# Peptides against a protein of PDB entry 5Z08, part 112

Target 1, 168 residues: chain A of PDB entry 5Z08
Amino acid sequence: RQKDEWAKKTSSLMKQLDWFIGEHLGAMLAAEELGGPVVGELMEIDPDDLSAGFNAHGKLKKATSQPDLDRRQRRIDDIWGPQDEQGQAHKRKRGADEALAASAEMRDLIEQLMNKLVEAGGDNSATYVEIPRESAAARFLVRSKVAMFHPNDARRLRLVDFGRDLDD
Target 2, 222 residues: chain B of PDB entry 5Z08
Amino acid sequence: GLPRLIDAIEEASKIPAKRRQTPIKPTIEKLTTHLYTHGASPDSLLRLADLLTLRNHLDQASLAAITRNLYPSSTVSDEVVLRFIGALGHGQLKPTLALQALFLRWLVMVYHLLENPGVLGQVYGVLFDLLDTAAIRPQLCHLLALVTRRKHVRPFRIQAILTLSRQTGGDPNLTGLLRVFKNYYPEIIVGDATKGRASAFKHPDPQWRQHLDEIQQRRSEA

## One batch from the design tools (peptide; made by RFdiffusion4, then SolubleMPNN)

Design b2_p15_5_s1 (from b2_p15_5, 7 letters changed)
Fold by OpenDDE base, seed 4:
Structure b2_p15_5_s1 (fold): chain B 168 residues (1-168), chain C 222 residues (1-222), chain A 15 residues (1-15)
Amino acid sequence: as target 1 above (168 residues)
Amino acid sequence: as target 2 above (222 residues)
Amino acid sequence: SAAEQAIAATYGPRE
């Protein structure tokens, strides 16, 4: 019963992750690969959000920094400003292709990381995946504290074993 | 005047919010309004630094509001700086990491008003050792970018940033700090860590800067 | 670097 519930929860989580990768993360990772914003910077409490103060409940007031979203959007718009219709279509297509590529890379990387974790049977040394490059996907997983690089080889990445950290 | 407002807040800070006879919010609003209009003298800054950094019964919103309006009317003393630096890091008696980030941002914004900018260089190690604290890292890197001199750029610190950059997946703030280091030692091999986007360390709040300049200008005319 | 220029522009030249 517990195994089945865990399997269902895991399956549900994987579906949600796949959706998130396809709908949002792929494009953001592609933007990072292209020199755009780093994914997860938004998850870092924007110093501006901190400066906006706390609500009555001590929660950070979201700075209605429409202006900085507008400035980031303007910078994105300035970097990606409306070129001619044909240029926009080509940029959109290229952007879509890059987003698809980034999504595929992230999915593949997660799959490899999970497979190695299962295969290792608890041996952390065997959980490393060799990555061909430091991709935006790999960096994102590390920033998210989901994965970590080998201390001596940045081409080796593994999932963080959260189970051990709970037993300590 | 400002001293009387600070007195009232200091007294209120000793009492839990539930036991206060009068709401502190109106007094905080008067204080922040006064600070916005006139700034804080060196003596007032020290008192406010103590209110902000020492454990008391003031709510986080009030502390943040004071910090956001903490315009120096004059210079910032070493003592004031050291109060804020001493409040950084992990600990039950320390301010929240959110408030610490505001303090670091404040130090960045008032850096040019420090009586002795060298004081931050003296505590460089303390600041540097906090780089692993993600919640304050952006502002900390910005401050370190201002403070860093050739004497601070040591091999062990270069290696520490490189290691931390790998561990953080190339945090742009760390990349920015590495670029600052590279200015002093161009031969620093910032491997893949510098291929990423680096923070430009822009002024955190141009409007705050402008308002500070207006307050400072009034002092020079007096 | 762009960061140096931004810092210099914002905070003045580093002594």
Scores: peptide ipSAE 0.144, ipTM 0.390, DockQ to the pose 0.022; fails the geometry check
Fold by OpenDDE base, seed 2:
Structure b2_p15_5_s1 (fold): chain B 168 residues (1-168), chain C 222 residues (1-222), chain A 15 residues (1-15)
Amino acid sequence: as target 1 above (168 residues)
Amino acid sequence: as target 2 above (222 residues)
Amino acid sequence: SAAEQAIAATYGPRE
């Protein structure tokens, strides 16, 4: 009975997580990958202001040289701004495709992390997943304190084991 | 006047709320109204800094309300700055992390009024070592962005930020601070761990700034 | 520079 209730609760939670990934998180992660806002941090970041640096009085220096706009960081307005109708369909489709890709990446990453945790049988050294790149998905899990990088290898990610820290 | 209000609050702060004969809230409201209208003199500012940073029986809402209305009418002394810096970190005698974040925000907003901005540079290590504390990191990075000079940009601190950035999944505030470091040493590689957005460190409260400027202007005309 | 050494220590020598 308790195992069945736990299984049902886990299944329900996984469905809710899958829904959340598909409906909300995927689009936000895609926006981050495209140079949009970081998921969970509504910080108005003007990269131009940072590139200018601060003077001795803490005032922003006027950016003299056009910062090498790393071409990949689209302005939030370019991603989320009301653009004219015709470009919207292709951008919506591309945005939808990127959101789907980000959702798939997040789902796959969570699955790998969970599988490794189960397979490790309590060995923390065996719980690491090798990630090909530091994705928005990986960063989100770390910011959320759900996952952590290996201290010596940023290509290795594991789930935070909340259970062990309570029993020790 | 302001000194009498501070006296009353200081006396009340020594007594647990349940044992006070009179509610302190009306006195706090009078104080915050006065501070909003006139600001705090250097002497009053020091007394208020002690009330805010030392353990007493004042409630968190009252302390936060005072901090949010802590407009300097003049300059901010090194002593006042050091009270707030000394209140940072972990410990039973320290203010709450929420209140510490308000103190750091305040220091950012009054940075241009410091008698000696160099005082923060002298305690740079203390500030830097608190970057692992997530609750205060946004305001701490902003303050460090203002304070950082070439002498502070050391190899071990570069490595510490890079490590912490990886551990935090590319916290934008750390990325912003690392960009400030890069202004002094352009060769610093902001690795993949920092591909996230960097904080712009915009002024935390433009309305507060405007009101501060109005208080400061009245002083220059007197 | 000390910064170059720190970078080299973190990322390896730039080839």
Scores: peptide ipSAE 0.008, ipTM 0.389, DockQ to the pose 0.011
Fold by OpenDDE base, seed 5:
Structure b2_p15_5_s1 (fold): chain B 168 residues (1-168), chain C 222 residues (1-222), chain A 15 residues (1-15)
Amino acid sequence: as target 1 above (168 residues)
Amino acid sequence: as target 2 above (222 residues)
Amino acid sequence: SAAEQAIAATYGPRE
């Protein structure tokens, strides 16, 4: 009974997390990847706002602002091309694609972290996932105190096991 | 003297340029000439820091000219440092990013004159969190390279620099800062992020340094 | 490193 209730609660929480990632967090993570604000500084980012790009401060660019010399912004401008009507549709699509990509990366990272935690069978040294890149997703998990890096290797990430820290 | 020039500029700073009875440029030129020749006392530095960091009606060229000539004749107090640090970042009340870059450059050039260099270590987090701001990143990395101690080198900051380095395509200033971190912890695995060219964090202006040394020497003789 | 040497040369040894 308790296991079944736990399983149901876990399943419900995972569905809620998946929804949150898809509906909210993905766009915010994409914004951070695009040079936008760090997740938590901007609560609501419309995917359409992602297409406008961010200044060197992670603020939404106004159409009249001079091109920031930021390489990231240049890359965004290069990716998003001139503001022709077709360019706006492509920009919106790209903003949506970046949000989807960020969502997928977060989901995959969480899955890997969870799998390693289960596989480790209580060995904290075996719970590390090797991350190919430091994504906005990885940074978010660390800032949220959900994950932590290996002390000597910033490419290794693990979930914080709150259950063990209470038993130690 | 310098206090009277500052008084005149403070009063002018309260009034929009179009409503001033007299042009401020000649007074700014007198101020910058005085600063170049004699430097600024601690009291004058504080007043000038307020003029530079607080929102007023002075034009950007005047503010930049004052900053470029802001030679301390003595030490730099914690209060002066904190005015400049408090002026960093984003906001309608903050100075322009171009001016913030000049402030960071100034802090680098006067670092050896700080009354308490530890004050920058206390605000390390504030400085570090601004690394995503490209316009100030070169000078910010240089300042952080000076300020960084073992206590500041934490896994989350290593990770943050690595991430930002990848996102920027290997900014040489970030690579330089990572090398500074690695000096405290040689075992830090930074991967490919350090394979690129790193900034050497050379003095930003050797001529400014020489002139500062001349001003400081005159104080020791008085 | 070149950065360490430059910093040490410019600002003195880091304690």
Scores: peptide ipSAE 0.116, ipTM 0.357, DockQ to the pose 0.017; fails the geometry check
Fold by OpenDDE base, seed 3:
Structure b2_p15_5_s1 (fold): chain B 168 residues (1-168), chain C 222 residues (1-222), chain A 15 residues (1-15)
Amino acid sequence: as target 1 above (168 residues)
Amino acid sequence: as target 2 above (222 residues)
Amino acid sequence: SAAEQAIAATYGPRE
């Protein structure tokens, strides 16, 4: 009975987390990766806003009628990448794709962190995941105090074990 | 003269402190007094750079004292610069991070005396890759702020500073460096990383600058 | 920028 209730609660929580990542967090993380605001400063970013891009100050571009100011406020990739004259529709699609990519990265990172925690069997030294880069996802987890970096290696991330701190 | 003092210190540096027949401190004091009064010639600077950057038996206080009094009487050669750059970073054979910070500060203060300022631009990548080292970051950002040209402002470096700025909670030195990058490419999206406090990269030691100018003026009159 | 102006004031104009 208790195991079944725990399994149901866990399943429900995972569904809620997956929904939150897909609907809200992914877009915010994508915005941060694109040089937008840090997650937590802006509560809601519409994926459509990602298509508009951010100005040099990390603010959403308002569709202001001045085409010359908009040309100067490009993503790092847009500045140094090929200027494909991709129309407004391609920009919207790109924003959605960036949000999806950020969502996938967050899901994968959480999965890896949880798997390592389970595999470690209580050995904190074995709970570290190697991250290829410090992503917005990784930073978010650290800032949220859900994860921490290895003290000697910023490429190694682990979940904060809240259970041990409660038993001591 | 200065060469004889350097000779004595070089010989002493080969011997552990406990095995020296004579205390080195009086010789270090004579050296630092001489440097303060007359500065160091290019040849003397090279020898002193080797003493400061190569692993030897000199104590950290002596090395720091020499570095604080390392007034060039003339120009600073590429070779001298490269000795100090080569001493940066992590490693068992490298100087302490505290001493490395003093070297970077020195390079900032003597930047206008470099025979070839372009030498720092050639090693820009080496300097940039050390920005994650917190102990040297303030002076490193200041030096990079002086050295940065358009050719150094690359997408991967912009992203690296942005990432590191977020990791550090918006280090003012990184914010200052990012603003320097933005001067070359105003279109760079720096987000909230530039909204915070930025370093103005003021001269690290105005009194040291004034004294350096006095030493440099004496050479022009000779 | 303020940083560039401060640098220019302290170290001279950047080429």
Scores: peptide ipSAE 0.124, ipTM 0.361, DockQ to the pose 0.016

Design b2_p15_5_s2 (from b2_p15_5, 7 letters changed)
Fold by OpenDDE base, seed 4:
Structure b2_p15_5_s2 (fold): chain B 168 residues (1-168), chain C 222 residues (1-222), chain A 15 residues (1-15)
Amino acid sequence: as target 1 above (168 residues)
Amino acid sequence: as target 2 above (222 residues)
Amino acid sequence: SAAEEAIRRTYGARE
């Protein structure tokens, strides 16, 4: 009975989370991934303020900018570039596609985190998911105190065991 | 006068300390005393900026002493500013990071005397890209806090600071800079890292400010 | 300056 209630509650929470990710969080995470604000409404940065050609060659120094960040930064310039009508439609579509991608990434990350937690059987050392990058999704989970990085390895993320934090 | 002292130091700067016929320290002390008493004219500031930023045989203590006494008697030209900005970062020909931190501190303290404050806005990207350099980050964040305008607050820079803030464990100077950004765009959610201690970017040296004001007041009376 | 005011708003509001 308690296991079934827990399963139902977990399922309900997952559905609510999935809805929240799809309806709200995905777009915000996409904005963050595109170098926008961490969580907030897509700041319609007035395109006129963007008309001063940010030469996209803000060469983020090569060191920690994974190639994906550069692609996303170019997309910011495309997203926030001069709004021609076609550009707006393409921007909306690209924004929607990025929101969908961010939503999918968040869902996948949560699934992996939960699976590892279940598989670990109480061994906290086994609860870590290896993340290929510090994504907006990963950062959001850490900021929300839902997940934490391994203290010695920022590539490893785990769910916060709220049960243990109550015993300490 | 000040020009003659600068001449002597310029000549001495060309010669390794071990090969100098006379110790330079007494001349540096005379220079710093003169600067403390009278400040530096725009022309003298330019010459001193070159001495401070160009590779020469002056010792670090002398360079630091000059920088600490670099009171402008008038305005600070774009050329002087650009000398100091050009001296920032890593490189064999660049001043030490400790000296660069003093230059940035100086720019903060004389910001109100710039002939064209907009010059720093033009080099904003250069300054911003140096935030990864821990040794100069405190002063750099302070300078950027003064220089930042709405046009500089861009998504990529927000993200860059956020990323660097995480990598640094929430450097309070970065948190302070993010708060400045948030003043232009209140909707910037600066994550829990900003719930931490932020630098208030207070004037680095109130005594230096007071003394500068006294030097500047003499200019207005003349 | 607008920046000084922004700094004052950001940091002066906590005093």
Scores: peptide ipSAE 0.015, ipTM 0.292, DockQ to the pose 0.016
Fold by OpenDDE base, seed 3:
Structure b2_p15_5_s2 (fold): chain B 168 residues (1-168), chain C 222 residues (1-222), chain A 15 residues (1-15)
Amino acid sequence: as target 1 above (168 residues)
Amino acid sequence: as target 2 above (222 residues)
Amino acid sequence: SAAEEAIRRTYGARE
């Protein structure tokens, strides 16, 4: 019963996480990879906002931003975005593709981290996943205090074991 | 030889200074003299990287002295680089920011000896996210100036440098890094942030470079 | 020692 409830809760949580990754986090991670704000400083990035670019503070340009900030961001957008309709469509498609790629990377990373945690059987030294690159996904997990790098190897990432802190 | 000196220092590093039977300073002096004369082999370099980056009972002066004399006799492996990168940032288990600045300076000075310079590009984000740390920023900007490739020049990083440049009143090192970014994307408008004084990222220690070259030449002749 | 002098030159030039 408890195992089945745990399995159902885990499945539900994984579905919610998958949804969150797909609908929100993927776009935000893609925004970070593409030059947007750091995930966690901006909670909601509309894919359309990814196309609008970010101000000098990594915030979405509010209409009241200083004209010089707007000019700089527009120029950054001019550098990275084609101004033609085809370019906007390509930018939107690229943004969507990058959001999908970021989502897939986050899903895979979480899965690897969880699998290593389970396989390690409580040995913290065995919980490290080797990451090929420092991704926005990896950085997000570290900033969120969900994961931590190995103290001596930035290619090794592990989940923070919150379970030990609950039993103490 | 160098391995025996490292063995002695490794054993001493496990013991608090007050509990050591013998002072470690003479052994550190022998080590630094040996490193100055012969440099460190790849194997010795890895062991020394562990001594420098892992928490132990060595004093900061000894760690700094080893770092200042850390001449590679050959190449620098990815593993050695990753030890130093892993030692960066804030945390109780991390080396002091002063020692981290020395590590970054060392990486700048040995960059041309890296077996795979691309390893630094793989951890570019880790390095970049530390730019707000004023104590290491000068050396970090210099290292990033060497490491930066087109793939690293992203809008958020451009914007982050611009923001931090404003917050710091136009730190010359940030201006220098932004100029490196502009080399990949000339259309980057850095505005008044680049009109200021920029660091040229000159070699931090020409004498150290010359001595390194002498050590490297002796190995090629052997 | 040459190492101490190199250290002094590297750090003493900031005083």
Scores: peptide ipSAE 0.022, ipTM 0.297, DockQ to the pose 0.027; fails the geometry check
Fold by OpenDDE base, seed 2:
Order: structure tokens, then sequence, then C-alpha cells
Structure b2_p15_5_s2 (fold): chain B 168 residues (1-168), chain C 222 residues (1-222), chain A 15 residues (1-15)
């Protein structure tokens, strides 16, 4: 009974996660991979509302070069901007394709991490997934404190086992 | 009248307390009494916002007393709102975090009197970035709960609140804000962060609200 | 926007 409830809750969470990745997170990860804002670090002011970014201390983010902010803003606008004009269709398609690719990468990474955690049977050394590169997806999971890198090997990523840390 | 009282306080605010020829406290008391009785016009409200938000030589008790009696007699302009928003955060030139919390509380209480409620939506990011500041978080979450629209509910903000909620051990104000986000996107996985106690974001001061309503009614009859 | 300019004035006056 408790296992079945846990399985149902886990399944529900996975469905919601899949939705969140597909509808929202994928586009943001794609923006990060393309040199856009880092998901979760840049609490960016909605570029639609404020063109001038402020840091956490209320200082204007010195636009190092206006062009790069404009480029990042354009990429954000290309990914998140309003639907209207025709020439944006090709940019929108490319943005959508990058968002889909980022979504797929995140889904695959989460699946691998979860599978390794289950297979390891409690051996923390066996929970590591080898990642081919430091992706926006991997960085996001680490920043979110959901995953951690191996202390000596940045190519190895594991889920944080919150269940064990609560029992210790 | 109110303009003359503000003039006297503005002049006194330029001078350190130790160098003032006359105590300012009696003038502050006259001002707060006048504000309590009649409220502040839009023009007076802007001048008072400058006194409250700009660095000057007024003491914290006087600034707090003015803020607690800052009843608008009419509407609140975008300019007034932006003065208070600009005063938020860390810095030597900014008001104390205690005073900032009073400003946020005031904005919550006068939200229905804003000439353009959309102005707060335009500065949503600035407000959101201050959620890590524990001293203002309760009032900030309440204001964000009022201001949040679908366009503001972005993945990075969802994740930021989730992360901060974990770091704070499930602050009920953050849980309340996450519930507001979930109203726009029911499918958002808020995980265990939504299972905790959430703030209901009740009106901060019902007596202040009632008195504001009385001031507003007197103007509509005049 | 007017909001951006107002914030810029408020924060830029500190430099």
Amino acid sequence: as target 1 above (168 residues)
Amino acid sequence: as target 2 above (222 residues)
Amino acid sequence: SAAEEAIRRTYGARE
C-alpha cells in the first residue's frame, strides 16, 4: 500500500516534471546553452518589462557590452517573445527546435540519474552518471541542489539522495 | 496646511539633528495628525515619498511614523510607487530594511488605489530578486502575490522560489507565493514546498484599511 | 520604460 502510494506519487511527479521541462525549462536551458541567462542565477528582470537588469544589490548590471545584452535579450525574445511577425517564424522554429533538444537532454539525464540511483542499491559510488559535457541541464540540476558532481571528476554526476541524508 | 508642514520637514531633513535650532518632533506630530485626519494629496504624497526614500537626516522613528500615517486621499501615482521600489534592497544610501518592510506593507494596503497597477508588474523582477532578504520577505511575498500575472510565472522564478523554500525550511510566505504561481500553471511541480503551511496573505492592518476607506469616502462626497 | 528610467535614476544617483 505505501509502496503503491509512493509509486503513484512518483509517477505523478514525473509527469509534472516532464510537463515542466517540455513547456518551460527546455526553452530556458536552450537559452543558457546559446549564451543566454543562466537559469536560476540570473534572476533577470523580465526583459519585456525592464531593459536594464539590476543585480541582487539593486545595482544596474553594467551591461559589459550593450550588444551582448541586446543579443541575449533578442534570444530571450526569440524564445519567449510575442507571436506576431512573419520573419520571426524561422527564428521561432529554430528556438523551438533548440528548446525541444534541451528538453530531451534534460529528460534523458534525469532518467539516467534516477536509474543509476535505483540500481546502486545504496552504494553512492555506483550512482554516478557519466556526462559527455557540462550541459545547461547538468548545471541546472547542480544549482538546484538536485544533483552533484563527483568531487574529483566533473564528468560524473549523481542525484542527491535526500532519503539517506535524512536517515543519517 | 500640509504643504507648509512638508516644507518645514524638508528643510529640517537637510540638517543633522544635532545642528537643528528647533526640534523637528512637534512638526512631525502635526504632519502625522494632519495625514491621519485628511490624508495626502497626490502632490503631497510624492513629496513625502521623497522624504521617506532619499537619504536625509530624519530619524528612523519619524520616518516610520510618517509611513504609518501615509493615507492617500486620492490615487497613488506611478512615480510614488517607483520611489518606494527604488528604495528597496541593500546599500548605505537605502532606507533600513525595517523601513523597507513598512513601505512594502504600505504598497499592499494601497494597491487598490494605484493609478496604474501594471507599474508593479513592470518592476516585478526587481521585487522578485529581493526574496532572499529575510527582513522584507513576508511583505514582499504578499505584494508579489497581488502583482503576479501569468507572464511573470517563469521557470527560473519557479525554480528560484523552490530553491529558496528549501533553504529557508519552507517559509510559509514562499509557499503562499508558490500557490499563486500554481494558480496560473496548475501543472507546475511545486513538490513538497506546497504541502507546507502557506500564508493566506490577509490584510496587514484592518483598522488602517477602515480609516483609509473613511478618508476616501470624504473626498468622494466633496 | 518610465519604470526603468525611474529605477535607473534612483540607483544611478548613487555612483
Scores: peptide ipSAE 0.008, ipTM 0.276, DockQ to the pose 0.081
Fold by OpenDDE base, seed 1:
Structure b2_p15_5_s2 (fold): chain B 168 residues (1-168), chain C 222 residues (1-222), chain A 15 residues (1-15)
Amino acid sequence: as target 1 above (168 residues)
Amino acid sequence: as target 2 above (222 residues)
Amino acid sequence: SAAEEAIRRTYGARE
């Protein structure tokens, strides 16, 4: 029963994360990769709001911050978008393609990090994913305190194990 | 007069110090005293820019002394500016990085006397690409802070500053430059890497400024 | 730019 509820909650969370990555985060990460503003401090994902998502009562507080993210993304697009109409269509398409690429990279990175965490069976040394570069996705996860680099190797990234702190 | 002093130094600059019949130091001292008292005309500035930027047999102390006393009595031409900009970076034929830092400092201090301030905007890319050179970065960031316009603030340059800021542990000069960029585009998020103290880009030498103003006033009275 | 080209001609041709 508890494993099935955990699996359902995890699946629901992953779907929401996938939606968030696809609709909002991907474009912002693409902007960072293209040399735009860093996706950072304003997603004070209050660790308390993330922790509130993990409390036993499962009420995901509606992230009220969605409207501000959309408005910012539009402003970023307005700032960095091409000035000319025909150039706008090609660069909008390129921007959309870059957002899709960034979304895919973020999804793949999260999947790898989660898989390594599960495979490690509690061995923290085995939870590290080797990353080819410091991507916007990797930086975002670290800034969000969801992931951490190996202390001696910035090419190795792992999820922060919040579960261990709950069992101790 | 100043032209004769420059002539003597130009001739001496062609000869290694060990082969000179007379020490050049007294002539350098006369030149720097003259520059301090009267400043340099546009023609003299160009000749001195060549002496400072082209490889010759002058010692580093003499070159630094000339640079520290390089007061324009009038305006600074695009040609003079371009001599100093061309002398920047790495290369066997380029001046030392210490001397390049003095040139950048000089450009900051005489920026208001440029005949065409837009000339620095035209070479913005050249200046920007040198930000990785630690020895000149403080003065370079200050100059870029003066020169930067909206057209120069591009995504790739924002990313370059952010990347370099991370790599340098948050150099306050880079943080200062990023704040200048943010003034043109407030939506630029200065991440945690830039929570550090930013440089205010204050005038590097108030006494030099005051003395320059005195030299410039004499021109207006003549 | 013309200025960048002038710089290149003056100093870049020797690298």
Scores: peptide ipSAE 0.019, ipTM 0.290, DockQ to the pose 0.054

